Peptides against a protein of PDB entry 5B16. Designs and how they scored, part 6

Target 1, 136 residues: chain A of PDB entry 5B16
Amino acid sequence: TPSRINHNERLEFLGDAVVEFLTSVHLYYLFPSLEEGGLATYRTAIVQNQHLAMLAKKLELDRFMLYAHGPDLCRESDLRHAMANCFEALIGAVYLEGSLEEAKQLFGRLLFNDPDLREVWLNYPLHPLQLQEPNT
Target 2, 136 residues: chain A of PDB entry 5B16 as posed
Amino acid sequence: TPSRINHNERLEFLGDAVVEFLTSVHLYYLFPSLEEGGLATYRTAIVQNQHLAMLAKKLELDRFMLYAHGPDLCRESDLRHAMANCFQALIGAVYLEGSLEEAKQLFGRLLFNDPDLREVWLNYPLHPLQLQEPNT

## One batch from the design tools (peptide; made by RFdiffusion4, then SolubleMPNN)

Design b1_p9_2_s4 (from b1_p9_2, 4 letters changed)
Fold by OpenDDE base, seed 4:
Structure b1_p9_2_s4 (fold): chain B 136 residues (1-136), chain A 9 residues (1-9)
Amino acid sequence: as target 1 above (136 residues)
Amino acid sequence: LERLLKALE
């Protein structure tokens, strides 16, 4: 039986891929004339630990982490990395037990505070294979 | 990113 830590790390592994995928797909469709280098740069900015930690803060994971793991998170950088990892694990769990659509919705909701920008991000085309199985 | 998205609207 895997430890709780191992389970969280597995979810983090999955969530990392989901975040990368969703970011890549949306950027690809949003910016059809942008070269690969630009797409990659924007993706990096979105999925880097510092940014994911900011998204995690919107879910109050910082307060949760300080309560649950405060003694291990003495440095701001340590907290940031831990929150980013926890955020990935959360997205992984949402994908695993919910759907890619639910992960997409959660991620998009956190990415943008402006509802108009959020809708632009969220309403871009699904991958053709997702149209056949929208709940996966 | 938000700046860029705004430009797309």
Scores: peptide ipSAE 0.051, ipTM 0.774, DockQ to the pose 0.253
Fold by OpenDDE base, seed 2:
Structure b1_p9_2_s4 (fold): chain B 136 residues (1-136), chain A 9 residues (1-9)
Amino acid sequence: as target 1 above (136 residues)
Amino acid sequence: LERLLKALE
């Protein structure tokens, strides 16, 4: 059977794609007049290791990482990279065992502390409940 | 990122 390390790396691989996709979709709809270069710039800002590490810290993954792998994560850059990878693995797991919608919700909740901004972000694309409204 | 946040307001 594959090692647990391999499983985490596989989840990270999947999560990286999910984070990239969700970010791209939301930016595309939120900024319909923004050129590709601008969209790419915003995406980079959202998905870069430094930012993902900050999101991971909101989930207290740093405490977990330091407890389990402290000796190997004494450098800030190493910790940041590991935190970002762990965050991607988490998103990958949520997508894999849950759904894209669940991954979207979790990611959006972490992206914005301001509830109003959060709702703006999460409305793009439209939530399934919003799409179903005409049928109610 | 800050620019993005401002753009969303």
Scores: peptide ipSAE 0.227, ipTM 0.867, DockQ to the pose 0.233
Fold by OpenDDE base, seed 5:
Structure b1_p9_2_s4 (fold): chain B 136 residues (1-136), chain A 9 residues (1-9)
Amino acid sequence: as target 1 above (136 residues)
Amino acid sequence: LERLLKALE
């Protein structure tokens, strides 16, 4: 059987796609007149390591990471990268064990502390078929 | 993200 590291990397692979997809869909609907370049810029800002690391910090993943891997994460940039990967793995796990809807809700909750902004983001729903077939 | 937040307001 694969090692824990292997499992985490596989979950990260899946989570990366989920985060990318959710971000893309919501931006697409939120900004119907924005050109592709603008959409891509917003997406990059949302899914870049620095931002995902901040989301991971909201879940207090930094406490675990520093405890388990402190010597390997002595640089801030290394910690950010590891935190971002851990966040992706978590989203991947939520999608795998739960659903795309649950991943969407968790991601949206973390993206915005302001309830009004959060509601705007989440009110642009995914396609019904995607919600009905989360394991495809 | 700051630009996004401003656009949503």
Scores: peptide ipSAE 0.064, ipTM 0.786, DockQ to the pose 0.230
Fold by OpenDDE base, seed 1:
Structure b1_p9_2_s4 (fold): chain B 136 residues (1-136), chain A 9 residues (1-9)
Amino acid sequence: as target 1 above (136 residues)
Amino acid sequence: LERLLKALE
């Protein structure tokens, strides 16, 4: 039986895909005329470790990380990487135990503090099939 | 990310 660490890594694996997918889908539809390079640039900016770590900090995951791994996370870069991974695992867990919609909502809420921008991100029209399966 | 934010505004 895999250890808790292995489970976390599995969740991280799943969460990475979910974050990547949600980001890709929203960017694709929000910017229909943007070339692939631009879409990729935006995606990278959103899913890069330093940004995900900032999102994780909004959930105060740093408090938990420092409590559990303080001595191992003396470097800011180490903490950032760990926070990003933890955030992915969390999103993976939300998707796994909840739904894609719930993961989407959580992710979107964290992405934008501005409610107007948040609403645009979360509610922008998607493909009809995706609209039919919001709770995937 | 800043560019993205500006594009969404």
Scores: peptide ipSAE 0.072, ipTM 0.795, DockQ to the pose 0.236

Design b1_p9_3_s1
Fold by OpenDDE base, seed 5:
Structure b1_p9_3_s1 (fold): chain B 136 residues (1-136), chain A 9 residues (1-9)
Amino acid sequence: as target 1 above (136 residues)
Amino acid sequence: ILEELKKML
């Protein structure tokens, strides 16, 4: 079986796709008149390392990372990148062990502190077939 | 950009 590190990297790989997918779907439905370039710009802003690291900080992953890997993360940029990867791995794990819906809910809760904005984001229904997880 | 997004919601 793969080492713990290998598992984390695999979960990160999966989580990256889930985060990008959820972001893309919600933006697509929320802004039907926005051109592709605008959609891509907002997606990039949401899924880039800087932002995902901020979401990870809401889960206090920074405390864990500094405790476990402090000497390797002496640069702010290194810590940010590591936290973003850890966040992706977490989303991947939630998707794998739970469902896309659970991943969506967690991601949405973290994206917006304002409950009104959160509600708008989460209320756009995903296609029912996209929520079916036959292989999970 | 994220603040702009929030204004659009």
Scores: peptide ipSAE 0.580, ipTM 0.948, DockQ to the pose 0.842
Fold by OpenDDE base, seed 2:
Structure b1_p9_3_s1 (fold): chain B 136 residues (1-136), chain A 9 residues (1-9)
Amino acid sequence: as target 1 above (136 residues)
Amino acid sequence: ILEELKKML
């Protein structure tokens, strides 16, 4: 049986890919005339640790991390990385035990505080095969 | 960049 730490790292690995994928797909469809360099720039901005940590804070993961691991997170950069990793693990878990659609909805809800912008982002549907639940 | 993205949406 893998350790809880190893399990969290595996979820993070999966979540990183899910966040990257969802971001890529939405940007691709939302901006059909934007060149690859522009798409990559927006993707980087969305998935970078600084931004994911801000999303994690909306879920109060900072409070959780400080409670559980406070002594190891004295530096702001350390906390940011830990929060980003935890956020990825959360998305990975939602994808794994739920669906890509559920991960998409959660991620989109956090990306935008403005409900109108949120709806624009979320209303670009994924390909039917991409919405297929993973084999479990 | 994120603010620019929001303006484009």
Scores: peptide ipSAE 0.570, ipTM 0.947, DockQ to the pose 0.851
Fold by OpenDDE base, seed 3:
Structure b1_p9_3_s1 (fold): chain B 136 residues (1-136), chain A 9 residues (1-9)
Amino acid sequence: as target 1 above (136 residues)
Amino acid sequence: ILEELKKML
């Protein structure tokens, strides 16, 4: 496998974890009375491929994917899956080269178009230990 | 589901 493919897959692996982590943390604190089943339901909705692909469209990754890989993405489901993976790789790269905070900000900005909802999501008080990033 | 989430925020 070419090094470029391996690199993207590794970033995707990391990004998947970051997206799920950020989603879990925010849901946990925003909804302290919501049971685990409810938390899991909302997390699934946020991190599912269809939703991540929609977030990817906001970054025009759809145009990128069609331009670069159009022949391999004939079905909408294939494009959706590829865009979701690309989005995860992007978040992984932001975390790796930047910080968890930067990944959080990018993700939050894309999650909500409504500024009021965005501010609630991004600025809700979280436990300080959760805001600490590992040493790279 | 996402719309329901938005209503809860």
Scores: peptide ipSAE 0.562, ipTM 0.946, DockQ to the pose 0.845
Fold by OpenDDE base, seed 4:
Structure b1_p9_3_s1 (fold): chain B 136 residues (1-136), chain A 9 residues (1-9)
Amino acid sequence: as target 1 above (136 residues)
Amino acid sequence: ILEELKKML
């Protein structure tokens, strides 16, 4: 029987892949003339721990984290890393129990405060094979 | 970099 910690780490593993996948797909379609190096640079900026921690803060995961794990998070860098991991686990759970579309919507809503930019990001179509609900 | 991305959208 896996521990609760192991389960969270598994969700984090899944969520990391989902976040990177969604980011990659949207960048690829949004910028058809951008070279690989540019795509990779923007992807890194979006998925790095510093940014994911900012997204986590929008969900008030910082308050949750300090309540649940405060003694282990004395440094800002430790809190940031933990928040990024928690955000990945959350996205992983949304994907696992919901759908890729639900993960996409949640992630997109958090990425952009500007509603116009958000709609541009979210309304780019995915490939038909990616619209199918994954077999779980 | 993120601000530059927003300008490109």
Scores: peptide ipSAE 0.583, ipTM 0.948, DockQ to the pose 0.805

Design b1_p9_3_s2
Fold by OpenDDE base, seed 4:
Structure b1_p9_3_s2 (fold): chain B 136 residues (1-136), chain A 9 residues (1-9)
Amino acid sequence: as target 1 above (136 residues)
Amino acid sequence: ILDELEKLL
């Protein structure tokens, strides 16, 4: 039986891939004329720990982390990295027990505070093969 | 960079 820590690390592993995938797909379709370097730059900005930690803060994971793991998070950088990891684990769990669509909705909602930008990101037409929900 | 992205959307 895996430990609780191992379970969280596994979810983080999955969530990292989901965040990377969703970001890549949306950037790819939203900007058909943008070169690979530009796509990669925006992807990096979105998925880097500092940004994911900001998204985690919108879910008040900072307060959660300080309560649950405060003694281990003496440095701001440590808290940031922990929040990013926790955010990835959360997305992983949403994907695992829900769907890719649910993960997409949660992630997109957090990415943009502006409702118009959010709508563009979340509802931009994707490939027809994506109409089918994954089995997991 | 993220601000630039928002301007592109």
Scores: peptide ipSAE 0.527, ipTM 0.944, DockQ to the pose 0.812
Fold by OpenDDE base, seed 1:
Parts: sequence; C-alpha cells; structure tokens
Structure b1_p9_3_s2 (fold): chain B 136 residues (1-136), chain A 9 residues (1-9)
Amino acid sequence: as target 1 above (136 residues)
Amino acid sequence: ILDELEKLL
C-alpha cells in the first residue's frame, strides 16, 4: 500500500533524528574531554548505514527484507541500505509509540554485545533536566 | 573506529 510506504519513510525520517540524537548525547557525556572532531568521528561510525545494517541484522530484519523485497535487493549495497532504513524506521516507531527512553534502551542493547560496555553506555550520568522531561 | 570506542568505554 502506498500509504504504508509513505508511513515507513516518515518513520525513517524520525528514527534518523532519534539515532543521531541519542548517539550525540551519549558520546557528549561519556567523553567530556573529547574534542568535537573526535565526537563527530565516533558518531559517524555509529550511525552510518553499514553499521545500522549490522544492528538490523541482529534483529533478523534481513530475513524480512528478503521475503518482502527479495527481487529488488539483488545487490549487497541495496540490502544494506534498505536494512539501515528499516532500522531507522523501527527506532522511529519505538520512539513514536513508546518513548525516547525505550528507543535508548533498544539502541543501546544492540550497539554493544558486551554487557559491561552496554551498561556504561546506557547508564552514564546525563544532565538532570534530560531525566525529568521525556519528549514522549 | 568502533573498536577504539570500545577501548574508551
């Protein structure tokens, strides 16, 4: 359905911003002495399509993509791009239907397989005002 | 780069 496709694209738009924001905030607070260039470098690495596609694969979204759009995804680059978009849409949906906190938790769980690293990423102290006013 | 990030954490 055209409406479904449009909705997914809108969710991608939202999810892209959420992933970018969460990544930026966590990097900013985790590394208070790191210069902007370093922060930007790590952010780029985290949010680039190839990495988001890897996160999507952890959710087995590749199986869904091949089932629904197999003939259109004969190239690895096409599949990677589609999976990254799908991941963004998923995060956007979690933010929209749930909260920023829920999106944060999901993203953090996928970002690190090591539970110790995950714990540091998810629970590093943020600004007090950020704890009191979720956007959803 | 992600490996470096993990080292910093």
Scores: peptide ipSAE 0.513, ipTM 0.942, DockQ to the pose 0.856
Fold by OpenDDE base, seed 2:
Structure b1_p9_3_s2 (fold): chain B 136 residues (1-136), chain A 9 residues (1-9)
Amino acid sequence: as target 1 above (136 residues)
Amino acid sequence: ILDELEKLL
């Protein structure tokens, strides 16, 4: 069986792709007139380690990381990188064992503290329930 | 940049 470390790294690999994909899709639909350069700039801002670490902190992953790996995380940059990786692994796990929709919901809930902004973000793409509305 | 994004939403 693969080591726990390898498993976490694999989840991180998957989560990185999921975070980037979700970000790309939402930006694409939300801003139909924004050029590629602008889309890429916003994507970079959202998925960069500094930002993902901030999202991870909302889940108190910093407390977990310091408890488990404190001696190896003396530098802020090291902690930030580890936090971002852990966050990616979490999203990867949610996607793997749940669904893309569940990963989308979790990510969106963390991206915005303002519930109105959150709902705008999460509407792109349309939620399955919204797509099914005409059939109800 | 994120602040700008929020203003656009």
Scores: peptide ipSAE 0.479, ipTM 0.937, DockQ to the pose 0.867
Fold by OpenDDE base, seed 5:
Structure b1_p9_3_s2 (fold): chain B 136 residues (1-136), chain A 9 residues (1-9)
Amino acid sequence: as target 1 above (136 residues)
Amino acid sequence: ILDELEKLL
């Protein structure tokens, strides 16, 4: 069986796709008149390591990372990258063990502290048939 | 950029 590291990297691989997909879908529907370049700019801002690390901090993953991997995370940039990867792995795990809907809800809750903004973001859901896909 | 996004929401 794969090592813990291998499992984590596989979950990160999956989570990266989920985060990017959810971001893309919501931006696409939220801004129907925005050109591709603008959509891509907002997507990059949302999914970049700096931002995902901030989301991870809301879950207090930084405390765990420093405890478990402190000696390997001497630079702030190293911590950000590790935090972003850990966040992706978490989203991947939520998707794998739960559903895309659960991943969407968790991601949306973390994206916005303001409940009004959160509601606007989450009101652009995937098509119900996509959520019911048996191969999810 | 994220601040700008929030203003558009």
Scores: peptide ipSAE 0.495, ipTM 0.939, DockQ to the pose 0.847

Design b1_p9_3_s3
Fold by OpenDDE base, seed 4:
Structure b1_p9_3_s3 (fold): chain B 136 residues (1-136), chain A 9 residues (1-9)
Amino acid sequence: as target 1 above (136 residues)
Amino acid sequence: LLEELRRRL
């Protein structure tokens, strides 16, 4: 049985893939004429630690992290990195225990405060095979 | 860059 730390790292590993996948799919459909370099640039902006840490803050994970790991998070950069990792682990857990759709909904809700932009983002469906044959 | 994305949606 893996340690709790190992388990969290495994969830982070899964969550990283889910976040990157969802981001990639939605960008691909939203911008059908954008070249790979442009898609990759937007993806990087969305999934970078600084941005994921901001999303994590919306869930008040900063208070959680300071409570659980305060002594190890003396630097802002350390907190940001830990927050991003924790966010990925959360998305991984949502995917694992729920579904890709639930992970998509949670991620989309956090990505955009503007409800109109959120709707545009979320209304782009995943590939039909993912809808018909979900992994969970 | 994220603001640019938002403007393009």
Scores: peptide ipSAE 0.600, ipTM 0.950, DockQ to the pose 0.844
Fold by OpenDDE base, seed 1:
Structure b1_p9_3_s3 (fold): chain B 136 residues (1-136), chain A 9 residues (1-9)
Amino acid sequence: as target 1 above (136 residues)
Amino acid sequence: LLEELRRRL
């Protein structure tokens, strides 16, 4: 059986792709007149480690990281990187054990504190064919 | 950029 670390890294790998995909899809539909460069810029801002670490902090993942790896996280940059990875692993796990829809809901709830903005982000119409695809 | 995004939603 692979170690916990190996499992977490695999989940992180999956979660990275899920976060990237969800971000891309929502930006694409929400901004139909925005060129690729603008879409990519917003995507980068959303998925960069600094931002994902902030989202992870909303879930208080820093408490767990410091407990398990405190000596290795003496630098703010190290903690940020670890937090971002942990967030990706969490999203990966939600996708794997639940669905893409569940991952979308969790990500959207964390992405926007304002409920009105959250509603716009989460409920913007997708193409009908996308709605018929399997969740995982 | 995130604040700009929020303003545009």
Scores: peptide ipSAE 0.594, ipTM 0.949, DockQ to the pose 0.900
Fold by OpenDDE base, seed 2:
Structure b1_p9_3_s3 (fold): chain B 136 residues (1-136), chain A 9 residues (1-9)
Amino acid sequence: as target 1 above (136 residues)
Amino acid sequence: LLEELRRRL
């Protein structure tokens, strides 16, 4: 049985890929005329440690990190990196035990506080139920 | 960049 640390690192590895993938897919559909460099720039902004740490803070992951590892996380950069990793591990766990759709929903809910912007983001690509919705 | 993204959504 792998150590708890190894398990967290494995979840982080998976979560990194899921966050990257979801971000890429949504940007691709949202901006059909944007060149690759522009898509990559927005992706970098979304998935960079500074941003993921802010998303982690919305879940109060910083409280858990400081309680368990406070002495090791005295530097802002160290805390930011650890929080970003923890966020990735969380997304990885949601994907692993749930689905890509559940990971998408969680990530989208955290990305935007504005519900209108959130809905626009989450609808790219369109939800299967929206694609199957009968004409009224 | 994130604010730019928000404006474009």
Scores: peptide ipSAE 0.604, ipTM 0.949, DockQ to the pose 0.906
Fold by OpenDDE base, seed 3:
Structure b1_p9_3_s3 (fold): chain B 136 residues (1-136), chain A 9 residues (1-9)
Amino acid sequence: as target 1 above (136 residues)
Amino acid sequence: LLEELRRRL
């Protein structure tokens, strides 16, 4: 079966939504009494370019970016932005080729180095409909 | 802020 992976920017578009969604859902259930502003604050912290770039670095995407796009990355901010975009594209690809569950697992694994925190994040109760269709 | 999140998990 030929790969369905699209252009990187299209994958990024999808991945942005997936990262946003996964973050939102997990925060929503992890903090049932936290007001919207607090949820939004944590979400912003998780999905901001600086953080996603750090996650991307765990996958050694920095080496890839510098090799492939070095001339376009003359500033640290440019590299950070590109790294974040590539991370989103990766998540988008995982969702596209795999499932939301697989994207969730990858994202959670990268999000927390501490296995205990990772376990809490990944296995905290979600909406029943989400639990019923983990591969969608 | 992320550390705050971690502390609360």
Scores: peptide ipSAE 0.585, ipTM 0.948, DockQ to the pose 0.862

Design b1_p9_3_s4
Fold by OpenDDE base, seed 1:
Structure b1_p9_3_s4 (fold): chain B 136 residues (1-136), chain A 9 residues (1-9)
Amino acid sequence: as target 1 above (136 residues)
Amino acid sequence: ILEELEKKL
């Protein structure tokens, strides 16, 4: 019986891990000759709040944020932070109530506007055990 | 960096 706020924060916690995991796995397979430092650089760029906020805008989450929390989001930095957190919570919810595959598909669709780039990102072979979702 | 990533894909 957690509060809605607590539940959202828990989903954010889960979503943060899912976004980090998916990003890491895809980069690892896409660039087999790239050293850890290069992989980490790309991962940081993908999962940083500024980028996640841009992905959230593609889902028009900013409209909801301004409606529900407008008075608390007077600064651009506040909105960006809230948008990034909301995006993480959304990915967490998709993973929890759907599947890791669904989270992967949604995340990949948002990462690239170019469908050819999406295909490369999403369809690069991954280890089957890394796609296994725990029983809910 | 993201643009560099896209060029590598």
Scores: peptide ipSAE 0.602, ipTM 0.953, DockQ to the pose 0.861
Fold by OpenDDE base, seed 5:
Structure b1_p9_3_s4 (fold): chain B 136 residues (1-136), chain A 9 residues (1-9)
Amino acid sequence: as target 1 above (136 residues)
Amino acid sequence: ILEELEKKL
């Protein structure tokens, strides 16, 4: 029987897609007049490893990573990549065991420290089919 | 880029 908690690489694979999707959807709706290039630029900035690693740090995953994998993470770049991957895996797990909505909420909460910006990001109108997504 | 995004929100 398959485990509910899959290998981190598989969760990362799923999480990468979820982060990319959520980012794309929100940008698309938030900026209806923004050209594709601008949308892509913002998406890249949001989902790049450096930024995701920073989001992971907000969850204090760095302490966990250093404890579990410290010897392999002596380089800053290695830690950054590992943190980003771990963040993706976490989002993947939240989606897998929870829902896309829960993943959206977690991601949005971390994206912005400013509660006003957070509210705009999270509560901007989305497509009805997305709102009707069933729980996983 | 992220700062620019925040300004647009």
Scores: peptide ipSAE 0.618, ipTM 0.955, DockQ to the pose 0.820
Fold by OpenDDE base, seed 3:
Structure b1_p9_3_s4 (fold): chain B 136 residues (1-136), chain A 9 residues (1-9)
Amino acid sequence: as target 1 above (136 residues)
Amino acid sequence: ILEELEKKL
């Protein structure tokens, strides 16, 4: 039986890929004339630990992490890294137990506080094949 | 960079 730590690391591994994928797909379709370098720049900004930690704060995961692991997270950089990992694990779990669509919705809701920007991000037309839910 | 992204949306 794998340890809980091992399980969390596995979920993080999956979540990292899901966050990267969702970000890539949305950027690709939202900006059809943007070169690869520009797409990569925006993707990096979205998926970097500092940003994911900020998204995690919107879910109050900072309070959760400090409550559960406070003694090991006394530095801001340690907390930021742990929160980013926790966020990835959460997205991984949502994808694993739910669907890619549910992961997309959660991620999109957190990315933008402005409802107009959120609407553009979440509901921009994608390729029809991307509307198919993968078998999980 | 994120602010630039939002301006493009």
Scores: peptide ipSAE 0.599, ipTM 0.953, DockQ to the pose 0.854
Fold by OpenDDE base, seed 2:
Structure b1_p9_3_s4 (fold): chain B 136 residues (1-136), chain A 9 residues (1-9)
Amino acid sequence: as target 1 above (136 residues)
Amino acid sequence: ILEELEKKL
């Protein structure tokens, strides 16, 4: 049985892919005339550690991280990386234990504070294959 | 960049 640390790192690995995939899909459909470079720019902004850490803060993961690992996270950059990783692991876990749809909903709810923007992001038509349940 | 994105939505 892998250690808890190894398990978290594996979830992070999965979550990183899920976050990037969801971001890519939504951008692709929302901006059909935007060239690859523009799509990549928005994706980078959304999935970069600094932004993911801000999303993590909305879930108060910073408090959790400081409680569990405070001495090792005295630097802001260290905390930011840890929070981003933790956020990815969370998304990975939601995808793994739930579904891509659930991961999408959670991620989208956190991306925007404005509920109208959330609705636009979350309810834009997606590829039919994305509505399928992941293989178990 | 994120603000720009929000304006486009």
Scores: peptide ipSAE 0.604, ipTM 0.953, DockQ to the pose 0.859

